# Peptides against a protein of PDB entry 6MBK, part 47

Target 1, 240 residues: chain A of PDB entry 6MBK
Amino acid sequence: GFEMVNFKEEGFGLRATRDIKAEELFLWVPRKLLMTVESAKNSVLGPLYSQDRILQAMGNIALAFHLLCERASPNSFWQPYIQTLPSEYDTPLYFEEDEVRYLQSTQAIHDVFSQYKNTARQYAYFYKVIQTHPHANKLPLKDSFTYEDYRWAVSSVMTRQNQIPTEDGSRVTLALIPLWDMCNHTNGLITTGYNLEDDRCECVALQDFRAGEQIYIFYGTRSNAEFVIHSGFFFDNNSH

## One batch from the design tools (peptide)

Design b1_p22_1 (made by RFdiffusion4)
Fold by OpenDDE base, seed 2:
Structure b1_p22_1 (fold): chain B 240 residues (1-240), chain A 22 residues (1-22)
Amino acid sequence: as target 1 above (240 residues)
Amino acid sequence: FKERIEKWFREKKYFPIEKAVS
């Protein structure tokens, strides 16, 4: 077993409550606990989703709004998860002017500027949508939708979204994986896959962990974060 | 802040937003 703990340096993480052996399946998260495009469609966001082409076309934005709606809902099932999320991120959208200036000497600057520009445009678009669209009236964020909110949600999704199979395994979709993504990161191999038979994410231990030790996993790079279909695991080392 | 940037480069824990909205 494991428990959620607020560690001094890393913030929230998972601590082993017993000895866990390498390759042991110690953590699984059923689909019903995931924040997905489908859960967004089935939420208060559903009516707006069904009528907005951007939400339909961009699953990451759908997840961002799903996250914002649930955050603004005191009785949301995902409140415990949302409360574990950082309030700020070390992602480009939070870079200060001096940090951006530093990046001007790197190849990453174009991507950073693109993110800034696109995020700003998206916010402007959805601000208007939220103000004018009839189906936005039911959203808990109707009267409270700031750029800071959007930046946070987008950054949360950027850093935590994962590709998982659809229920039938025919396609991939995006998901936030509560509990699992509470694990802090270490170098190693990807030890997480999706079990379609049991319809759950499964994580096996990267190494032995003793009772009382923090459990670390290797996420790899989020841009390459994919799950193996059909109860499979892969040890892909796509780390940069 | 340099350390933060370096960390970001190492981890690359983000998905670029490729589609613009008007």
Scores: peptide ipSAE 0.109, ipTM 0.656, DockQ to the pose 0.029
Fold by OpenDDE base, seed 3:
Structure b1_p22_1 (fold): chain B 240 residues (1-240), chain A 22 residues (1-22)
Amino acid sequence: as target 1 above (240 residues)
Amino acid sequence: FKERIEKWFREKKYFPIEKAVS
């Protein structure tokens, strides 16, 4: 009912191939297709994950490394997804000097500097880990781990991570949701949730979409990771 | 660039990495 299209200004998005009615479940993504902390643990990153307290403590960083490892793996299942990701982002880590200077007049500069500092520290830490840890030798990024790589991965995760329930629903974990996160944004209500019974992310149409129209969803006013916190990733027709 | 910054301000579509790494 939809296709991936590269739109002029929005970049990649989804276009309806048929008429989609409001409230129609038009898109679902099973857990097995998600990039999750669990899939990271079960990947080539797993041995390192099991021995690095930072990876264990910070699921977003685990996802970032998972993303980098999969990107560096030609036969990765997620290659098609990864290829759709932007090469750079409109996030503070990509702000130019003039943009940062502009922000110096605002209190937002503290957030920017915090991100810079934290990201730099993390990179320095993990650079050493990648170079010295025995289990890092298995990683495809072993010989190619630059700040730009890390910045990209972190930014990818920061902008695309979502909170989803564990399989038993007892806890929350982090996930990148391929295909779904290609939908560009519009104003409205959260129409995405996780169906534990079917073990999949589900998205219902916010409005009617005609064949040929771009499909938009509402991501809210915060990070996608906050779906559960603010709206519940269990679909509940919640507003932001 | 101002528009980009304003968009960032408005949407805040990021999850902060707050934990310091030593």
Scores: peptide ipSAE 0.116, ipTM 0.646, DockQ to the pose 0.030
Fold by OpenDDE base, seed 4:
Structure b1_p22_1 (fold): chain B 240 residues (1-240), chain A 22 residues (1-22)
Amino acid sequence: as target 1 above (240 residues)
Amino acid sequence: FKERIEKWFREKKYFPIEKAVS
């Protein structure tokens, strides 16, 4: 009941092709379509992942490299999704000098500097890993791994990663959720959860949408974008 | 750029990278 549309101002989003009622399950994304730490481990990145302590310890970085590897793979299943991702982000790693200077008067400057420092160090580390590690030879990004690539991937993950349950529901893992994360934001309640029985992310409509209207969802704060394992859905009253 | 920064503050749609690589 929806279609992908490139809106003039908002960029890519979802538009209803029929009337959708509030609380209607209109969108679901099976686990097999998600980009997860597990899918990273099962990809061309798997051998390197198994040998690098940082990739193993930091799922977000694993997702970032997974994203880069898939982007560099012409036959990647996720190419259509990756092509919908922004080329740049409105996040600290993309702030201009003047923007950073402005932030010096705020508490945010510490976070910005931390991100810059950490991202730069990570890039330097992984640049060496990619160039020297035997299991990196098969990576499609081996001959083209720039800071811009890494910044993009990290920023993509930082803005889009979600906590979802593992297949057995015993723990949580990180995932990018294609199609779902194309929905633009509005104020409201979190209406997305994970259905373990059907092994899929599910999104119910926040409100009524008429045919032709853009479908908006409420992510809440991305830092708190997690799925409830048992109930599948949770409603957060946080407004941001 | 002010608008961009303000938007960022409002949304805070990112996960900070806190762990440094050794």
Scores: peptide ipSAE 0.125, ipTM 0.660, DockQ to the pose 0.029
Fold by OpenDDE base, seed 5:
Structure b1_p22_1 (fold): chain B 240 residues (1-240), chain A 22 residues (1-22)
Amino acid sequence: as target 1 above (240 residues)
Amino acid sequence: FKERIEKWFREKKYFPIEKAVS
């Protein structure tokens, strides 16, 4: 019902291959296809995860390392997804010197510097961990872990992480949702939720889309990251 | 680059990462 297309202005997005009606369940992504904290724990990162308190405490960092490990693995199931991710982001960590100078006149500069410092400190910490921890020896990034790698992974997670329920629905966890996060955004209503019975993310069409049209979704009035923080997926008790 | 900054301000597509506590 849809295909991935590289649009000139928006970059990668989804295009309808048939007519899709409003409210139609046109896209679903089973849990097994998601990059989650749980999949990170079950990956080559698992042994290190089990021994590092920061990875355990910060699911977003766990996802970042999961993403890096999978990117460095030629046979990774998620290679097709990872290859669709931007190589750079319009996040503060990628601001050029002139952009930072411009921000010096704003209150945002403090947040930017904070992100820089935090990210750098995290990198330094994990660089040491990767170099010295026994369980890091089998990581595909063992000999190739640069700040640029970490910055990219962190930024990827920052912009694409989602809150989803755990398998038993008892708590929430973090996930990257392949295919779904390829949808570019438009104004509207949140039309994505998680179906625990079928254990999948489900997205219904915001509006009618004709064959050949780009499919848009709505992440709310906030960024994806903020959406995760405040709303996560659309649940019965969630506001949009 | 001004447009990029303005876009960032509008979208704020980032999640703050906490300081590493080792």
Scores: peptide ipSAE 0.074, ipTM 0.633, DockQ to the pose 0.028

Design b1_p22_1_s1 (made by RFdiffusion4, then SolubleMPNN; from b1_p22_1, 6 letters changed)
Fold by OpenDDE base, seed 3:
Structure b1_p22_1_s1 (fold): chain B 240 residues (1-240), chain A 22 residues (1-22)
Amino acid sequence: as target 1 above (240 residues)
Amino acid sequence: LAERIEKRFKEKKWFPIEKAVT
């Protein structure tokens, strides 16, 4: 019912291949296709995760390392998804000196500097962990872990992480949702939900879409800037 | 449409997903 298309103005998005009616379930993604904290624990990262308190406490960092490990793995199931991710982001971690200077006149400067300092400190910590920890020896990123790699992974997770229920529905966890996160955004209502009975993310059409039209979804009320600044580095509430 | 979507959330035990802003 849809295909991935590179639109001239919006970049990658989804286009309808047939007429889709409003409220029609046109897209679903089973849990097994998601990149989650649980899939990170069950990956090559699992042994290190089990021994590192920061990975355990911060699900977003666990997802960032999961992305890096899978990107470095030629046979990764998620390679097709990872290749669709931007190589760079318009996040504060990518701001140039002039952009930072402009922000010095704003209240956002404190949050930008905090995020930058925290990311740099995390990189320095994990660089040492990867070099010295026995379980890090099996990671495909061991010999290729740069600040640029870490910045990219953190920014990818920051801009794409979603809260979903655990398999048993008892807790909330973090997930990247392949294919679905390619939908561009418009104003409207939330039309995506996680169905625990079928154990999948489900998206229904916000409106009628004709064959050949781009499919848009509603992203919520937060601005891009507010979301990036405030959603950056949260401790996983489930670890406390 | 809004009422039908809300009904779906209630009946199918949907957990709403807000997409992270990219």
Scores: peptide ipSAE 0.265, ipTM 0.828, DockQ to the pose 0.533; fails the geometry check
Fold by OpenDDE base, seed 5:
Structure b1_p22_1_s1 (fold): chain B 240 residues (1-240), chain A 22 residues (1-22)
Amino acid sequence: as target 1 above (240 residues)
Amino acid sequence: LAERIEKRFKEKKWFPIEKAVT
């Protein structure tokens, strides 16, 4: 019902290959296809994760390292997804000098500097970990872990992380949702939820899309995925 | 530039990193 297309201005997006009706379930992504904290734990990162308190405490960082490890793995299941990710982002970590200079007159500067500082500290910490920790020796990124890599991974996660329920629905975890997160944003209502019964993310069409039209979704105001309870969708208020 | 910055902040396309590594 859809195909991946590289749009000139928007980058990769989804285009309808047939007419899709409003509220039609046109896209679903099973849990097994998601990049999650759990998949990170079950990956080559697992041994390090089990011994590093920061990875354990910060799911977003775990996802960032998971993303880096998978990117560095030619045979990664997620290679097709990773290749669709932007090489750079419009996040504060990528702000140019002029943007930062402009922000110096605003309240946002504090947040930007904080993010820079935190990210730099995290990088420095993990650089040391990767160099010294025995379980880091098997990581495909051991010999190629730069700040740019870390910045990219962190920014990828920042812009794409979603809260989804655990398999048993008892708690919330973090996930990157391949294919789904390729949908570009439009104004509207959240039409994505997690179906625990089928253990998958589900997306219904925000509107009618004709064959050949780009499929847009509403990312929400704060997260790229606010799950709305609609007909069995799990909705967790982003208590971030 | 101002419009671009405003757009970024309005759209909130990112989650801030709140935890510092010690």
Scores: peptide ipSAE 0.034, ipTM 0.559, DockQ to the pose 0.029
Fold by OpenDDE base, seed 2:
Structure b1_p22_1_s1 (fold): chain B 240 residues (1-240), chain A 22 residues (1-22)
Amino acid sequence: as target 1 above (240 residues)
Amino acid sequence: LAERIEKRFKEKKWFPIEKAVT
């Protein structure tokens, strides 16, 4: 009922191939197609994950490294998805000096600086880990791990990570949802959920879409401050 | 510059299913 299309102004999006009615279940993504903390553990990253406390504690970083490992793997199942991701993002990590200076007058500046510092520290830490840890020798990024790579991966996860239940529904884990996250944003209501019985993400149409129309979803209402906070870098420090 | 920043925040993709990553 839909196809991936590169729209001139919005980049990649989904276009309806038939008429879709409001509230129609038009899109579902089984767990096996998601990039999750669990899929990271089951990948080439698994041995390192099992021995690194930061990867274990910070699921978003685990996803970032999973994304980098899969990007560096020509035969990765997720290559078609990864190739659709932006090369750069409008996140604080990509702000120019003038943008940062402007933010000095805003309440967001503390969060932006914290994100910069945390990301830089994380990169420095993992650079050392990748260079010295025995299990890192098998990683496809062993000789190609730059700050730009890390910034990209972190920003990709930051902008696309979702909370989904574990298979047993007992806990929440993090996931990137391929195909679904190709939908561009419009105002409305959240129309995506996770079906535990069928073990899949499900998206129902926000409105009627005619054949040939772009399919939009609502990403949620977020303030600029909430966006910075939800970037996952502040989760560990919110123990105050 | 303010408009550009606001635009960036509005165009950011975050995909909560039922709950945003808090």
Scores: peptide ipSAE 0.257, ipTM 0.661, DockQ to the pose 0.119; fails the geometry check
Fold by OpenDDE base, seed 1:
Structure b1_p22_1_s1 (fold): chain B 240 residues (1-240), chain A 22 residues (1-22)
Amino acid sequence: as target 1 above (240 residues)
Amino acid sequence: LAERIEKRFKEKKWFPIEKAVT
């Protein structure tokens, strides 16, 4: 019912291949296709994860390393997904000096500096871990782990991570949701949920879409400041 | 539409997913 298309101004998005009605379940993604903290634990990263307290405590960092490991693995199941990810982001970690200067007059500047500082510290920590930890020897990152790699992975996770329930529904974990996260956003209502009974993410159409139209979803109610911090987006009509 | 979506979430026992801003 849909296809991935590279839209000139919006980048990759989903286009309807048939008419989709409002509330129609047009997209679902089973847990097995998600990149999760659990899949990270079950990957080549697993041994290191089991020994590193930061990876255990910070699911987003675990996902970032999972992305890096899978990107470095030619036979990774997620290669098709990873190849659709931007090579760089319009997020604070990529801001040039002029962009930072522009933000100096805003409350966002403190968050930008904090994010940059934290990311740099994390990189320095994990660089040492990768070089010295016995369980890091099997990681494809040992000989090539740059700040740019880490910045990319962290930014990818920051802009795409979602909270989903664990299989038993007892806890919340983090996931990247392939294909679904290619949907660009519009104003509306949250139309995506995790169905524990079928163990999948499910997305219903926000509105009617005709064949050939781009499929949009609503990401949530966030202020422009939050969008800048998390994605670098500005929405002129944001009432916040 | 909002009410119907909310109903679906309740009936299907969905955990709502707010997409990270890209």
Scores: peptide ipSAE 0.280, ipTM 0.834, DockQ to the pose 0.712; fails the geometry check

Design b1_p22_1_s2 (made by RFdiffusion4, then SolubleMPNN; from b1_p22_1, 8 letters changed)
Fold by OpenDDE base, seed 2:
Structure b1_p22_1_s2 (fold): chain B 240 residues (1-240), chain A 22 residues (1-22)
Amino acid sequence: as target 1 above (240 residues)
Amino acid sequence: LKERIEQRFKERKWFPIERAVT
């Protein structure tokens, strides 16, 4: 009922191939297609994850490294998804000097500087880990881990991460939702949920869409504070 | 510049996914 299209202004999005009615379940994504902390653990990153406290504690960073590892893997299942991701973002980590100067007059400047500092520190830490840890030798990014890579991955996760239930519904984990996250934003209501019975993300149409129209979803109301990396820090309590 | 920054914030994807009961 839809297709991926590169729109001139919005970049990649979804276009209806048939008429879709409001509240129609037009899109679902099974758990097996998601990039999750669990899929990171089950990937080439798994051995390092099992021995690094920060990866264990910060699911968003685990997802960032999962993205980097899969991007560096030509045969990755998620290559088609990764290729749809922007090469650059409008996150604070990509702000130009003039944008930062503008923010100096706002309360957000402290959060931006903190984000810059934290991201730089994280990169420095993981650069050292990748260079010295035995299990890092298996990572496809072993000899190609730059700050640009890390900035991209962190920003990708920050802008696209979702809280979803674990399979048993007992906990919350982090996930990137391929295909679904290609929908661009419009004003409205949240129309996406996770169906535990069928173990899938489900999206219902916000409104009627005619064949040939772009399908939009509502991302929700966002505060400036939600764009701070710290807002995306969900700690995995399973480390203890 | 302010409008540009504000527009960027509107385009962020963060979804508290609720349980969908079918």
Scores: peptide ipSAE 0.207, ipTM 0.648, DockQ to the pose 0.085; fails the geometry check
Fold by OpenDDE base, seed 3:
Structure b1_p22_1_s2 (fold): chain B 240 residues (1-240), chain A 22 residues (1-22)
Amino acid sequence: as target 1 above (240 residues)
Amino acid sequence: LKERIEQRFKERKWFPIERAVT
């Protein structure tokens, strides 16, 4: 009912291949297709995860490293998804000096600086971990872990992470949702939920979409500033 | 639409997904 399309101004998005009615369940993504903290734990990153307190405490960082490991793995199941991700982001971590100067007149500058400093500190920490920890030797990124890699992964997770229930529904975890997150944003209501009975993400159409129209979803009520500045640097509530 | 969506969430026991949650 839809296809991936590269739109000239919006980048990649989903286009309807048939008429889709409002409230129609047009898209679902089973848990097995998600990149989650659990899939990170079950990957080549697992041994390191089990011994690093920061990875355990911060699910977003675990996802970032999972993303980097999978990107560096030619045979990764998620290669098709990873190839759809932007190479750069409009997040503060990518701001040029002039953009930062423009924000100096706003209260947001403190959050920007905080995010930058935190990211840099995390990189420095994990650079050392990757160089010295025995379980890091098997990581495909061991010899190619740059700040740019880390910045990209953190920004990818920051802009795309979602809270979903664990398989048993007892806790909340973090996930990247392939295919679904290709939908661009419009004003509206949350029309995506996790169905625990079927163990999948489900998205219903926000409105009628005709064949050939781009399919939009509502990301949430957060402003661009909130998405950009406040996302990504938090401890996993389930790790304590 | 809002009420119908909310009802759907209840009926399907959906956990709502908001992109880029913090």
Scores: peptide ipSAE 0.340, ipTM 0.867, DockQ to the pose 0.718
Fold by OpenDDE base, seed 4:
Structure b1_p22_1_s2 (fold): chain B 240 residues (1-240), chain A 22 residues (1-22)
Amino acid sequence: as target 1 above (240 residues)
Amino acid sequence: LKERIEQRFKERKWFPIERAVT
């Protein structure tokens, strides 16, 4: 019912291949296709995860490293997904000097500086971990872990992470949702939910989409401040 | 529409997914 398309101004998105009616379940993604903290634990990153307090405490960082490991793995199941991700983002970590200067007159500057400092500290920490930790020897990124890599991964997760229930529904975990997150944003209401009974993410159409039209979803409403605070650096066990 | 979507959430026992925004 849809196809991936590289739109001129919007980058990758989903286009309807048939008429889709409002409220139609047109897209679902089973848990096994998601990049989650759990899949990170079950990957080549697992041994390191089990011994690193930061990876354990910060699910978003775990996802970032999971993303980097899979990107560096030629046979990764998620290669097709990873190739659809932007190479750069409009996040504070990618701001140019002039953009930062502009923000100096706003309250956002404090968040930007905090994010810069935190990201730099994390990179320095994990660079050392990757170089010295025995379980890091298995990581395909060991000899190629730059700040740019980390910045990209953190930004990817920051902009695309989702809270989903664990398999048993007892807790909330973090996930990247391939295919679904290719939908670009429009105003509306949340039309995506995790169905625990079928163990999948489900998206229903926000409106009617005709064949050939781009399919949009509503991401949610967040301010820039909320974005930094809520998505940037929160603990995995944080209740929201 | 909102009410129908909310009802669907209830019927399917959905955990709502809100994507992070830039």
Scores: peptide ipSAE 0.351, ipTM 0.867, DockQ to the pose 0.599
Fold by OpenDDE base, seed 5:
Structure b1_p22_1_s2 (fold): chain B 240 residues (1-240), chain A 22 residues (1-22)
Amino acid sequence: as target 1 above (240 residues)
Amino acid sequence: LKERIEQRFKERKWFPIERAVT
């Protein structure tokens, strides 16, 4: 198959350990390995989720808190995955003052400021919830929930969230896909799908990869607007 | 390649997965 490698310019990626042919199913990830809104509901976050309207309505925020709770849990099944995530991102929430100044001449500045304000407001809201809500007492982040933590989690989800079907295929939910999301981006076509029959994410090779080559996937067509936190919002209308 | 990929999506009844912007 493949192995995780830290590449100089691209950070972590996947390298082929054997020749992989184009269209070969080289990678699959069963649902049980995914971080999903459902796994969040079934975690230590579940009791709080069941009583917080924002967590219920905003699947991306539910994933962000799920990610934070698992990161704060030494025995979390997802620790190996979480440890591979970047500590910082090239999202607007991480822009330096000079980068923000550069954007002042552009229309994007309004979106960036909106993202900053919204993220800060969300943090303030959830900080209060974590401090005061009875079901927050068991959360591993109870005594350590900083804006930097929230920014990181939100950015992690924003850059890595995927829409997948629910177990019964009746709805769409959000998921982080470990191992698969280690693949770096190249131009091409979507070669990943969710197989409901086998209940797994499946990725086929975009092209031939030789042993020792980095395995790339196509993430999809992207715009700068997709870096805005609002573009990453997922509303679970069926939760209400 | 495009046609074959599209065919695979149909044959496997795939729900296509597009990663969020990084």
Scores: peptide ipSAE 0.281, ipTM 0.813, DockQ to the pose 0.610; fails the geometry check

